# Peptides against a protein of PDB entry 3B8E, part 27

Target 1, 230 residues: chain A of PDB entry 3B8E
Amino acid sequence: PFLIFIIANIPLPLGTVTILCIDLGTDMVPAISLAYEQAESDIMKRQPRNPKTDKLVNEQLISMAYGQIGMIQALGGFFTYFVILAENGFLPIHLLGLRVNWDDRWINDVEDSYGQQWTYEQRKIVEFTCHTPFFVTIVVVQWADLVICKTRRNSVFQQGMKNKILIFGLFEETALAAFLSYCPGMGVALRMYPLKPTWWFCAFPYSLLIFVYDEVRKLIIRRRPGGWVE

## One batch from the design tools (peptide; made by RFdiffusion4, then SolubleMPNN)

Design b1_p10_7_s1 (from b1_p10_7, 7 letters changed)
Fold by OpenDDE base, seed 4:
Structure b1_p10_7_s1 (fold): chain B 230 residues (1-230), chain A 10 residues (1-10)
Amino acid sequence: as target 1 above (230 residues)
Amino acid sequence: YYKELIEKAL
């Protein structure tokens, strides 16, 4: 997200504080939950064919999968960002290169895609309004990520939600997201302005996409053990 | 939407 902000020169979609809240607030409990996740029965029973090579290959495949999930998360966040800005008159194409003028306090007549002028204060309100739903979108997408990371081969439906810590993590992330989104003073302290409850649903298609992707992947692994998709 | 809210708040 931040790289795209720099490269495309768009208004900042996700603040540094929100990034820190994600890394420290939302990801920590899930990471712990995954550490305490009971090993999949098939993983525990199956010795690696070659302990040296298969472990390394597996680590690479895991890293690639997490990389792909991270890309989908970013896409979800940007989708929400672009939707919000579009609803406020800033189409995605118009945002390209707009950062310089957007962040200039002395320019109070930045035009949107429809010729409406925006003051600096108005622009910053919209920007900070984007930070919250971007964050929330990541949290909602992380729900799917956390659930899918629980297993390697088994479907989530087969393995079930046995890890109470993971379940707690999901609730904690949601509670944190709600707190940061709606608690008074968060707009001033964290530049996270309140969002409409409807924006929570903006990420759901991406969460579903991740879920379906992983379920399909796992299905392929189950049907073709030792395939490149593992 | 937010522009309208801002305009009402200002």
Scores: peptide ipSAE 0.016, ipTM 0.478, DockQ to the pose 0.014
Fold by OpenDDE base, seed 3:
Structure b1_p10_7_s1 (fold): chain B 230 residues (1-230), chain A 10 residues (1-10)
Amino acid sequence: as target 1 above (230 residues)
Amino acid sequence: YYKELIEKAL
């Protein structure tokens, strides 16, 4: 998110404090929970073909899969960001290069895509309005990510939801997202303004996409053991 | 128009 903010010079899609809340609040418990995940029944029953080479290949492939999921997660967040700004009169193409004027407090007549003028205060309200649903989108996409990360090869339906710590992590990050979104004072403290409950659903297609992607990937791995997808 | 919609929506 921050890289795209710099490269495209768009209004800040996700505040620094919000990013910290993701990294510290929503990612730590899940990451710890994954360390306690039960071993896959099929992997642990198989003797490694070559303990040195197969481990390295497996680690690289896992890293690539997580990188791909992270990219889909970011795309989901940006989708929500662009939808909100478009609903406020700022089409995606109009946002390119707008940051300089957007962040200038002395410019109170920044025009949207429809010629409507926005004061600095109004622009900051809409910017901070984007931070919360971007964050919520990330959390909702993380639900799918956490569920699929339980196994490398087995379907979620085969492995099941056995890790109680992971389940707790899902509830914790959801509760945190609700708290940050609706608790009074969060707009001042974290630059996260309240959002409509309907914005929680904006990420669901992306969560489903990640889930389908991973199930298809795992299905391919099961059908073609030792393939490049593994 | 859009500002009012947002204010009403939020």
Scores: peptide ipSAE 0.009, ipTM 0.456, DockQ to the pose 0.015; fails the geometry check
Fold by OpenDDE base, seed 1:
Structure b1_p10_7_s1 (fold): chain B 230 residues (1-230), chain A 10 residues (1-10)
Amino acid sequence: as target 1 above (230 residues)
Amino acid sequence: YYKELIEKAL
């Protein structure tokens, strides 16, 4: 996210505090939950066919998969960001190069795509309003990520949601997202302003995409054991 | 949307 912010010179889509909340608040419990995944999960319990070569290949494939999932998460966040800004009059193309003027407190006449002028305060409210949904989007996408990480080969429909710690993790990150989004004072404290409930749904297509992607991947693995997709 | 809310609040 920060790289795109620099390269495109767009208004900051995700604040540093929000990033810390993601790293510490939303990633820790899920990671722990995955560590305590039930023995019925085939991720960690399957012995490699060749402990030396298959381990390395599997680590590379897992790293690639997580990289792809991370990209989808970022895309989901940016999608939400662009939707919010577009709804407020800033089309994506108009945001390119706007950062310098956006962040200048002395410029109070920044025009949106429709010729509406925005004061510095108004712009910052919209910016900080984007931070919260970006965070929420990551959380919602992580729901799918956590669910798909339950198994390597088996469908989620076959294994189900037996890990109580995983369920707790999903609840915790959702509760944290709700707290950060709607608790009074979060706008001042964390620059996370309340979001419309509809923004939670902006992430759903991406969560579904991850879910479908992984289910298809697993289906291919089941049908073609030892393939490059494994 | 939020601009409208801000404008209404001002």
Scores: peptide ipSAE 0.018, ipTM 0.514, DockQ to the pose 0.014
Fold by OpenDDE base, seed 2:
Structure b1_p10_7_s1 (fold): chain B 230 residues (1-230), chain A 10 residues (1-10)
Amino acid sequence: as target 1 above (230 residues)
Amino acid sequence: YYKELIEKAL
């Protein structure tokens, strides 16, 4: 998100504080949950691996898969961001290069895509309104990520939701998202203004995309054991 | 959508 902010010179889609809340608040319990995940039944039947060669290959493949998931998460967040701004008169193409004028307190006549003028205060409210749903989108997409990460080959439907810690992590991150979105003072403290409940649904297509992506990946692995997609 | 809310709040 921050790289696109710099390169495209768009209004800030996600604040640094919200990023910290993602990394420290939402990712910690999920990461712990994965450490306690039960081994897949099929993995237990595999021959011993060479620790040196197979570890490097697996780490590279895992890194690529999680890198792709991270990109999908970011796309989900940006989708929500662009939808909110578009509903307020700022089309995506108009946002390119707009940051300089957007962040200038002395410019109170920034035009949107329809020629409407926006004061600095109005612009900042819209910006901070985007921070919350971006964060929530990441959390909702992380639901899918958490569920898929527990297995390498087996479908989620085959292994099920046996990890109680993972389930707890899902509730924890959801509770945190609700807290940050609706608790009084979050707008001042975190630049996260209250979220319209409908925006929670903006992330769902991307969560589904991650599920489909991972299930397809796992299906390929099952059909071609020892392939490059493991 | 939020523009209207902002205008009412400001």
Scores: peptide ipSAE 0.019, ipTM 0.512, DockQ to the pose 0.014; fails the geometry check

Design b1_p10_7_s2 (from b1_p10_7, 4 letters changed)
Fold by OpenDDE base, seed 3:
Structure b1_p10_7_s2 (fold): chain B 230 residues (1-230), chain A 10 residues (1-10)
Amino acid sequence: as target 1 above (230 residues)
Amino acid sequence: VNKLLIELAL
């Protein structure tokens, strides 16, 4: 979010404090839950990792986590951000370069895509209104990410949802996300204004896309072991 | 820390 904020000079999509709530709040229990996942049925057919040559973090993991899944997650967040701003009169094209005037407290006549003027206070309300739905979008796409991270090769349908700690993590992160989104005072404390319940659904297509994409990837790996997709 | 920094940067 912050890189695009700088490069495109758009209004801030997600606040730093809100990012910390993701990394330290919603993601911790889900991440820990993966340590309790049942071994894949083929694990005994795999050679042990060589600690001297085989990195724990390899190019395939980086490509998958940051290059593929992370990009889909970012697209989901930005989609939600652009939809909210468009509903408030700011079309995506009009946001390019707008940051300078958006963040200037002395400019109270910033026009939207329809010629409506926005005060600094009104613009900041809209900006902070985007932070919560962006955050919730990340949590919703993380449901899919957590589920796909259960296995390297087996389908989720083959592995099953037997990890009770992972199921608990999904409920915990969702409950925490709801708490942070709707608890009174979060608008002051975290710059997280309450969102309409409908905004939770904006991420669902991307969450489904992540899930389907990974299941297809795993299917390819199962059919062609040692391929470039592995 | 690096993941956090990348996520903070993104």
Scores: peptide ipSAE 0.035, ipTM 0.671, DockQ to the pose 0.074; fails the geometry check
Fold by OpenDDE base, seed 5:
Structure b1_p10_7_s2 (fold): chain B 230 residues (1-230), chain A 10 residues (1-10)
Amino acid sequence: as target 1 above (230 residues)
Amino acid sequence: VNKLLIELAL
């Protein structure tokens, strides 16, 4: 989010406070829940890791986390952001370079894509209105990410959803996201304004895409062990 | 855990 904010010079898609709510709030219990996952049925058929050559964090993990899944998550967040701004009169093309004028408190006549003028206060309300749905989008795509992290090779359908702590984590992160989004005073305390219930659905295609992508990846690994996808 | 935390840093 912050890199695109700088490079494209667009209004801030996700605030620092909302990032902290993800990292310290919604992700903590789900991440811990993975420690309680059952071993895959084929674990004893795999060779042990060589501690001298095989890094715990390798290029494959970085490629999967940052280059594949993280990019799909970011696309989901930005999709939600652009939908909300477009509903408020700001088309994606008009946002390019707009940050300088957007963040200037002395400019009260910033035009949208339809020639409507926006005061600094109105623009900041719209910006903060984007932060909460972006945050919620991240939580919704994290459902898929958490579920795919249960296994390396087995399908989630083969492994099943037997980890009660992981199921609890999915409900906890969702309940926390709803609390932060709709609890009175969150707009003042965290600059998290309430979102329309319809904006929760903006993330669902991306969450499904993550899940399908990983299941296809795992299917390829099972059919062609030792391939470049492993 | 590391994978999930890494995805949030984007």
Scores: peptide ipSAE 0.023, ipTM 0.689, DockQ to the pose 0.193
Fold by OpenDDE base, seed 1:
Structure b1_p10_7_s2 (fold): chain B 230 residues (1-230), chain A 10 residues (1-10)
Amino acid sequence: as target 1 above (230 residues)
Amino acid sequence: VNKLLIELAL
């Protein structure tokens, strides 16, 4: 998100406070819950990792986590961001290079894609209105990410949802996201403006895409062990 | 967290 903000010179898609709410709020309990996941049914048939040669974080894990799933999550966030700005009169093409004028407090006549002029205060309200749905989008795609992280090779349907702590984590992160989004005063305290309930659904296609993508990946691994997808 | 930090940095 921040790289695209710099490269495309667009208005800030995700605020620092919302990032902190993700890293310190919504991700902690779900991540800890994975420590309580049941072993995969084939664990006793796998060779133990050699701690001297096998990196815990390998190129395949980085490629999968950051290069594949992370990119889908980022696309989901940006999709939500562009939808909200478009609903407020700013089409994606008009956002390119707009940052300089957007962030200038002395410019009060920034035009949208329809020729409507926006004051600095109005623009900042729209910007902060984007931050909360972007945050919620991340939480919704994290549901899929957490579920796919339960197993390396087994389908979620084979492993099942027996980890009660993981289910609690999914509930907790969702409840926290709802609290931060809708609690009175969050707009002042955290610059988190309330989102329309419909904006939660902007992330669902991407969450489903992550889930389907990983299930297909795991299916390929099970059918072709030792392939480039593993 | 690190995954998300990089996703957020992108």
Scores: peptide ipSAE 0.028, ipTM 0.704, DockQ to the pose 0.123; fails the geometry check
Fold by OpenDDE base, seed 4:
Structure b1_p10_7_s2 (fold): chain B 230 residues (1-230), chain A 10 residues (1-10)
Amino acid sequence: as target 1 above (230 residues)
Amino acid sequence: VNKLLIELAL
């Protein structure tokens, strides 16, 4: 989010506080839950990793995590961001380069795509209104990410949802996201304004896309072991 | 830290 904020000079999509809520709040329990995942059914049929040659974090993992899944997650967040700004009169094209004027407290006549003027305070309300749904979007796509991370090769349908700690993590992160989104005073404390329940659904296509993409990937790996997709 | 940096970078 921050790279696009700088490069495109758009209003800040995701605040620092919301990022901290992701990293320290919603992601921590789910990440720990993966340590309790049941071994894949074929684990004993695989050769042990050579600790001298096989990196724990390899280029394939980086490509998958950052280049593929992370990009889909980012697209989901930005989609939600653009939807909310469009609902408030700011079409995506109009956001390009707007950051400078958006963040200037002395400019109180920033026009939206329809010629409506926005004060600095009104713009900051809209910005902070975007942060919460962006955060929620990340949580929703993280459901898919967590579920796909259960296995390297087995389908989630083959592995099943037997990890109770992972299930707990999914509920915890969702409950925390709902708490941060709807608890009174969060707008003042965390600059997280309440979101319309409809904005939760903006992430669902992307969450589904992540899930389908990974299941297809795993299907390819199972059908063509030793392929470039591994 | 890496995740934070990545989320900050995204």
Scores: peptide ipSAE 0.035, ipTM 0.726, DockQ to the pose 0.072; fails the geometry check

Design b1_p10_7_s3 (from b1_p10_7, 7 letters changed)
Fold by OpenDDE base, seed 2:
Structure b1_p10_7_s3 (fold): chain B 230 residues (1-230), chain A 10 residues (1-10)
Amino acid sequence: as target 1 above (230 residues)
Amino acid sequence: FLRELIELAL
């Protein structure tokens, strides 16, 4: 998100406080829950990792985490962001380079895609209105991310949902996301304005896409062990 | 830019 904010000079899609709420709030319990996952059925057929040659974080992990899954998550967030701004008169093409004028408090005549002028205060309300739905979108796509991280090769349907700590983590992150989104005073404390319940559904296609993509990937790995996908 | 980010974060 932040890289696109810099490169495209668009209004801030996700606030620093909301990022911290993801990294330290919603993701912590889910991440810890993976330590309680059951070993895959074929784990004893795999050679132990060589700590001298085999990195814990390898190119394949970076490609999956940042290059594939992370990009789908970012696309989900940006989809929500662009839809909200478009509903408020700012089409995606018009946002390119707009940041400089958007963030200038002395410019009160920034035009939208329809020629309507927006004051600095009005623009900041719209910007902060995007932060909460973007945050919620990330939480919803992280449901799929957490579930796919349970295994390297086995399908989630083969592994099952037996990890009670992971199930608890999914409920906890959802409850925390709802709390941060709807609790009175969060608009002042965290600049997180309440969102319409319909905005939760914007992330569902991307969550499904992550899940289907990884299940297909795992299916390929099972059918062709030692392929470039592993 | 960093100053603007800090001002936006405050």
Scores: peptide ipSAE 0.014, ipTM 0.401, DockQ to the pose 0.027
Fold by OpenDDE base, seed 3:
Structure b1_p10_7_s3 (fold): chain B 230 residues (1-230), chain A 10 residues (1-10)
Amino acid sequence: as target 1 above (230 residues)
Amino acid sequence: FLRELIELAL
């Protein structure tokens, strides 16, 4: 989110507080839950990791986490962001380069895509209105990300959902996201304004895409062990 | 920019 904010000079899609709510709030219990996952059925066919040669963070992990899954998650968040801004009169093409004028407190006549003028205060309300749905979008795509992280090669359908701590983590992150989004005073305390319940569904296609993508990837790995996909 | 981010975070 922040890189595109800088490169495209668009209004801030995700606030610092909302990022902290992800990193310290919704992602913590789910991440810990992965330590309680059962070993894959093929683990005894793998040699032990050599701590001198085998990196914990390898190029494959970076490619998957940042290059593939992280990009799909970012696309989901930005989709939600662009839809909200479009509903408020700012089409995606009009947002390019708008940041400078958007963030200027002295400019009170920034035009939207329909020629309506927006004051600084009105623009900031719209910006903060985007932060909560973007946050919720990330939580929804993280459901899929957490589930796919259970295994390297086995399908989730082969591994099953036996990890009760992971299931608890999914409920916890969702409950926390709902609390942060709808609890009275969160708009003042965290600049997280309440969102329409319909915004939760904006991320579902991307969550499904992540899940399907990873299951297909794992299927390819199982059918072609030692291929470039591995 | 960092100051604005901090002000936005406060």
Scores: peptide ipSAE 0.019, ipTM 0.455, DockQ to the pose 0.026
Fold by OpenDDE base, seed 5:
Structure b1_p10_7_s3 (fold): chain B 230 residues (1-230), chain A 10 residues (1-10)
Amino acid sequence: as target 1 above (230 residues)
Amino acid sequence: FLRELIELAL
């Protein structure tokens, strides 16, 4: 989010408060729940990790987490952001370079893609209206991310959904996201304005894409052990 | 939904 905000000079897609709500709110219980996941059925067929040579954080993990899944998550968030701004008259092309004028309090005549003028206050309402749906989009794509993290090689369908703590985590993060989005006073306290229920669905294709992508990856690993996908 | 999104993006 912040890198594209700086490089493209677009209005802020996701605020610092909403990021803190992800990192400290919605992600904690799901992350802890993975410690209670059952071992994969093939674990005894794998050689033990050499603690001297094999890093816990390796290039494959970085590639998967940041280069693949993290990029799909970011695309989902930005998709939601662009949809909301387009619904408010700001097409994606018009957002490029707009940040400077958008954030200026003295400019009250910023035009949208249709020639409508927007005051500073109106623009900030729209900006903060994007933050909550972006946050919710991240939660929805994290459902898929959490589920795919249950296993390294086995399909989720082979492993099953037996981890009750993980299931609880999925409900908890969703309930917390709904609470932060719709509880009265959150707009004042956290600048999290209520979102239209329809905006929850913007993330679903990306959540499904993450799940399908990882299942295909795991299928390839099972069919071709020691390949470049592993 | 996709149709509405395309109409919003156009």
Scores: peptide ipSAE 0.000, ipTM 0.273, DockQ to the pose 0.026
Fold by OpenDDE base, seed 1:
Structure b1_p10_7_s3 (fold): chain B 230 residues (1-230), chain A 10 residues (1-10)
Amino acid sequence: as target 1 above (230 residues)
Amino acid sequence: FLRELIELAL
């Protein structure tokens, strides 16, 4: 998010407070829950990792986490961001280079894509209105991310959803996201304005895409072990 | 920008 904010000079899509809410709020319990996941049925048939040569974080893991899943998550967040700004009169093309004027408190006549002028205060309300749905989008795509992280090779359908701590984590992160989104005073305290319930659905295609993508990946790995997809 | 980020973070 922040890289595109700088490169494209668009209004800030995700605030620092919302990032902290992800990193310290919604991600912790789900991440811990993976420690309680049942071992894959074939784990004892795999050779142990060599701790001297084999990195815990390898290029394949980085490619998967940042290059593939993380990119889909970012696309989901940006999709939600662009939808909200478009609903408020700012089409995606009009956002390019707008940051400088957007963030200038002395400019009160920034035009949207329809020629409507926006004051600094109005623009900041719209910006902060984007932060919450972007955050919620990340939570929704993290549902899929957490579920796919249950296994390396086996399908989720083979592994099942037996980890009660993971189910609790999914509930907790969702409840926290709802609390931060809809609790009175969050607009003042965290600059998190309430989102329309319909904006939760903006993330669902991307969450499904992550899930399907990983299941296909795992299917390929099972059929062609030792491939570049592994 | 950093000041604005800090003001946004506060």
Scores: peptide ipSAE 0.019, ipTM 0.448, DockQ to the pose 0.025

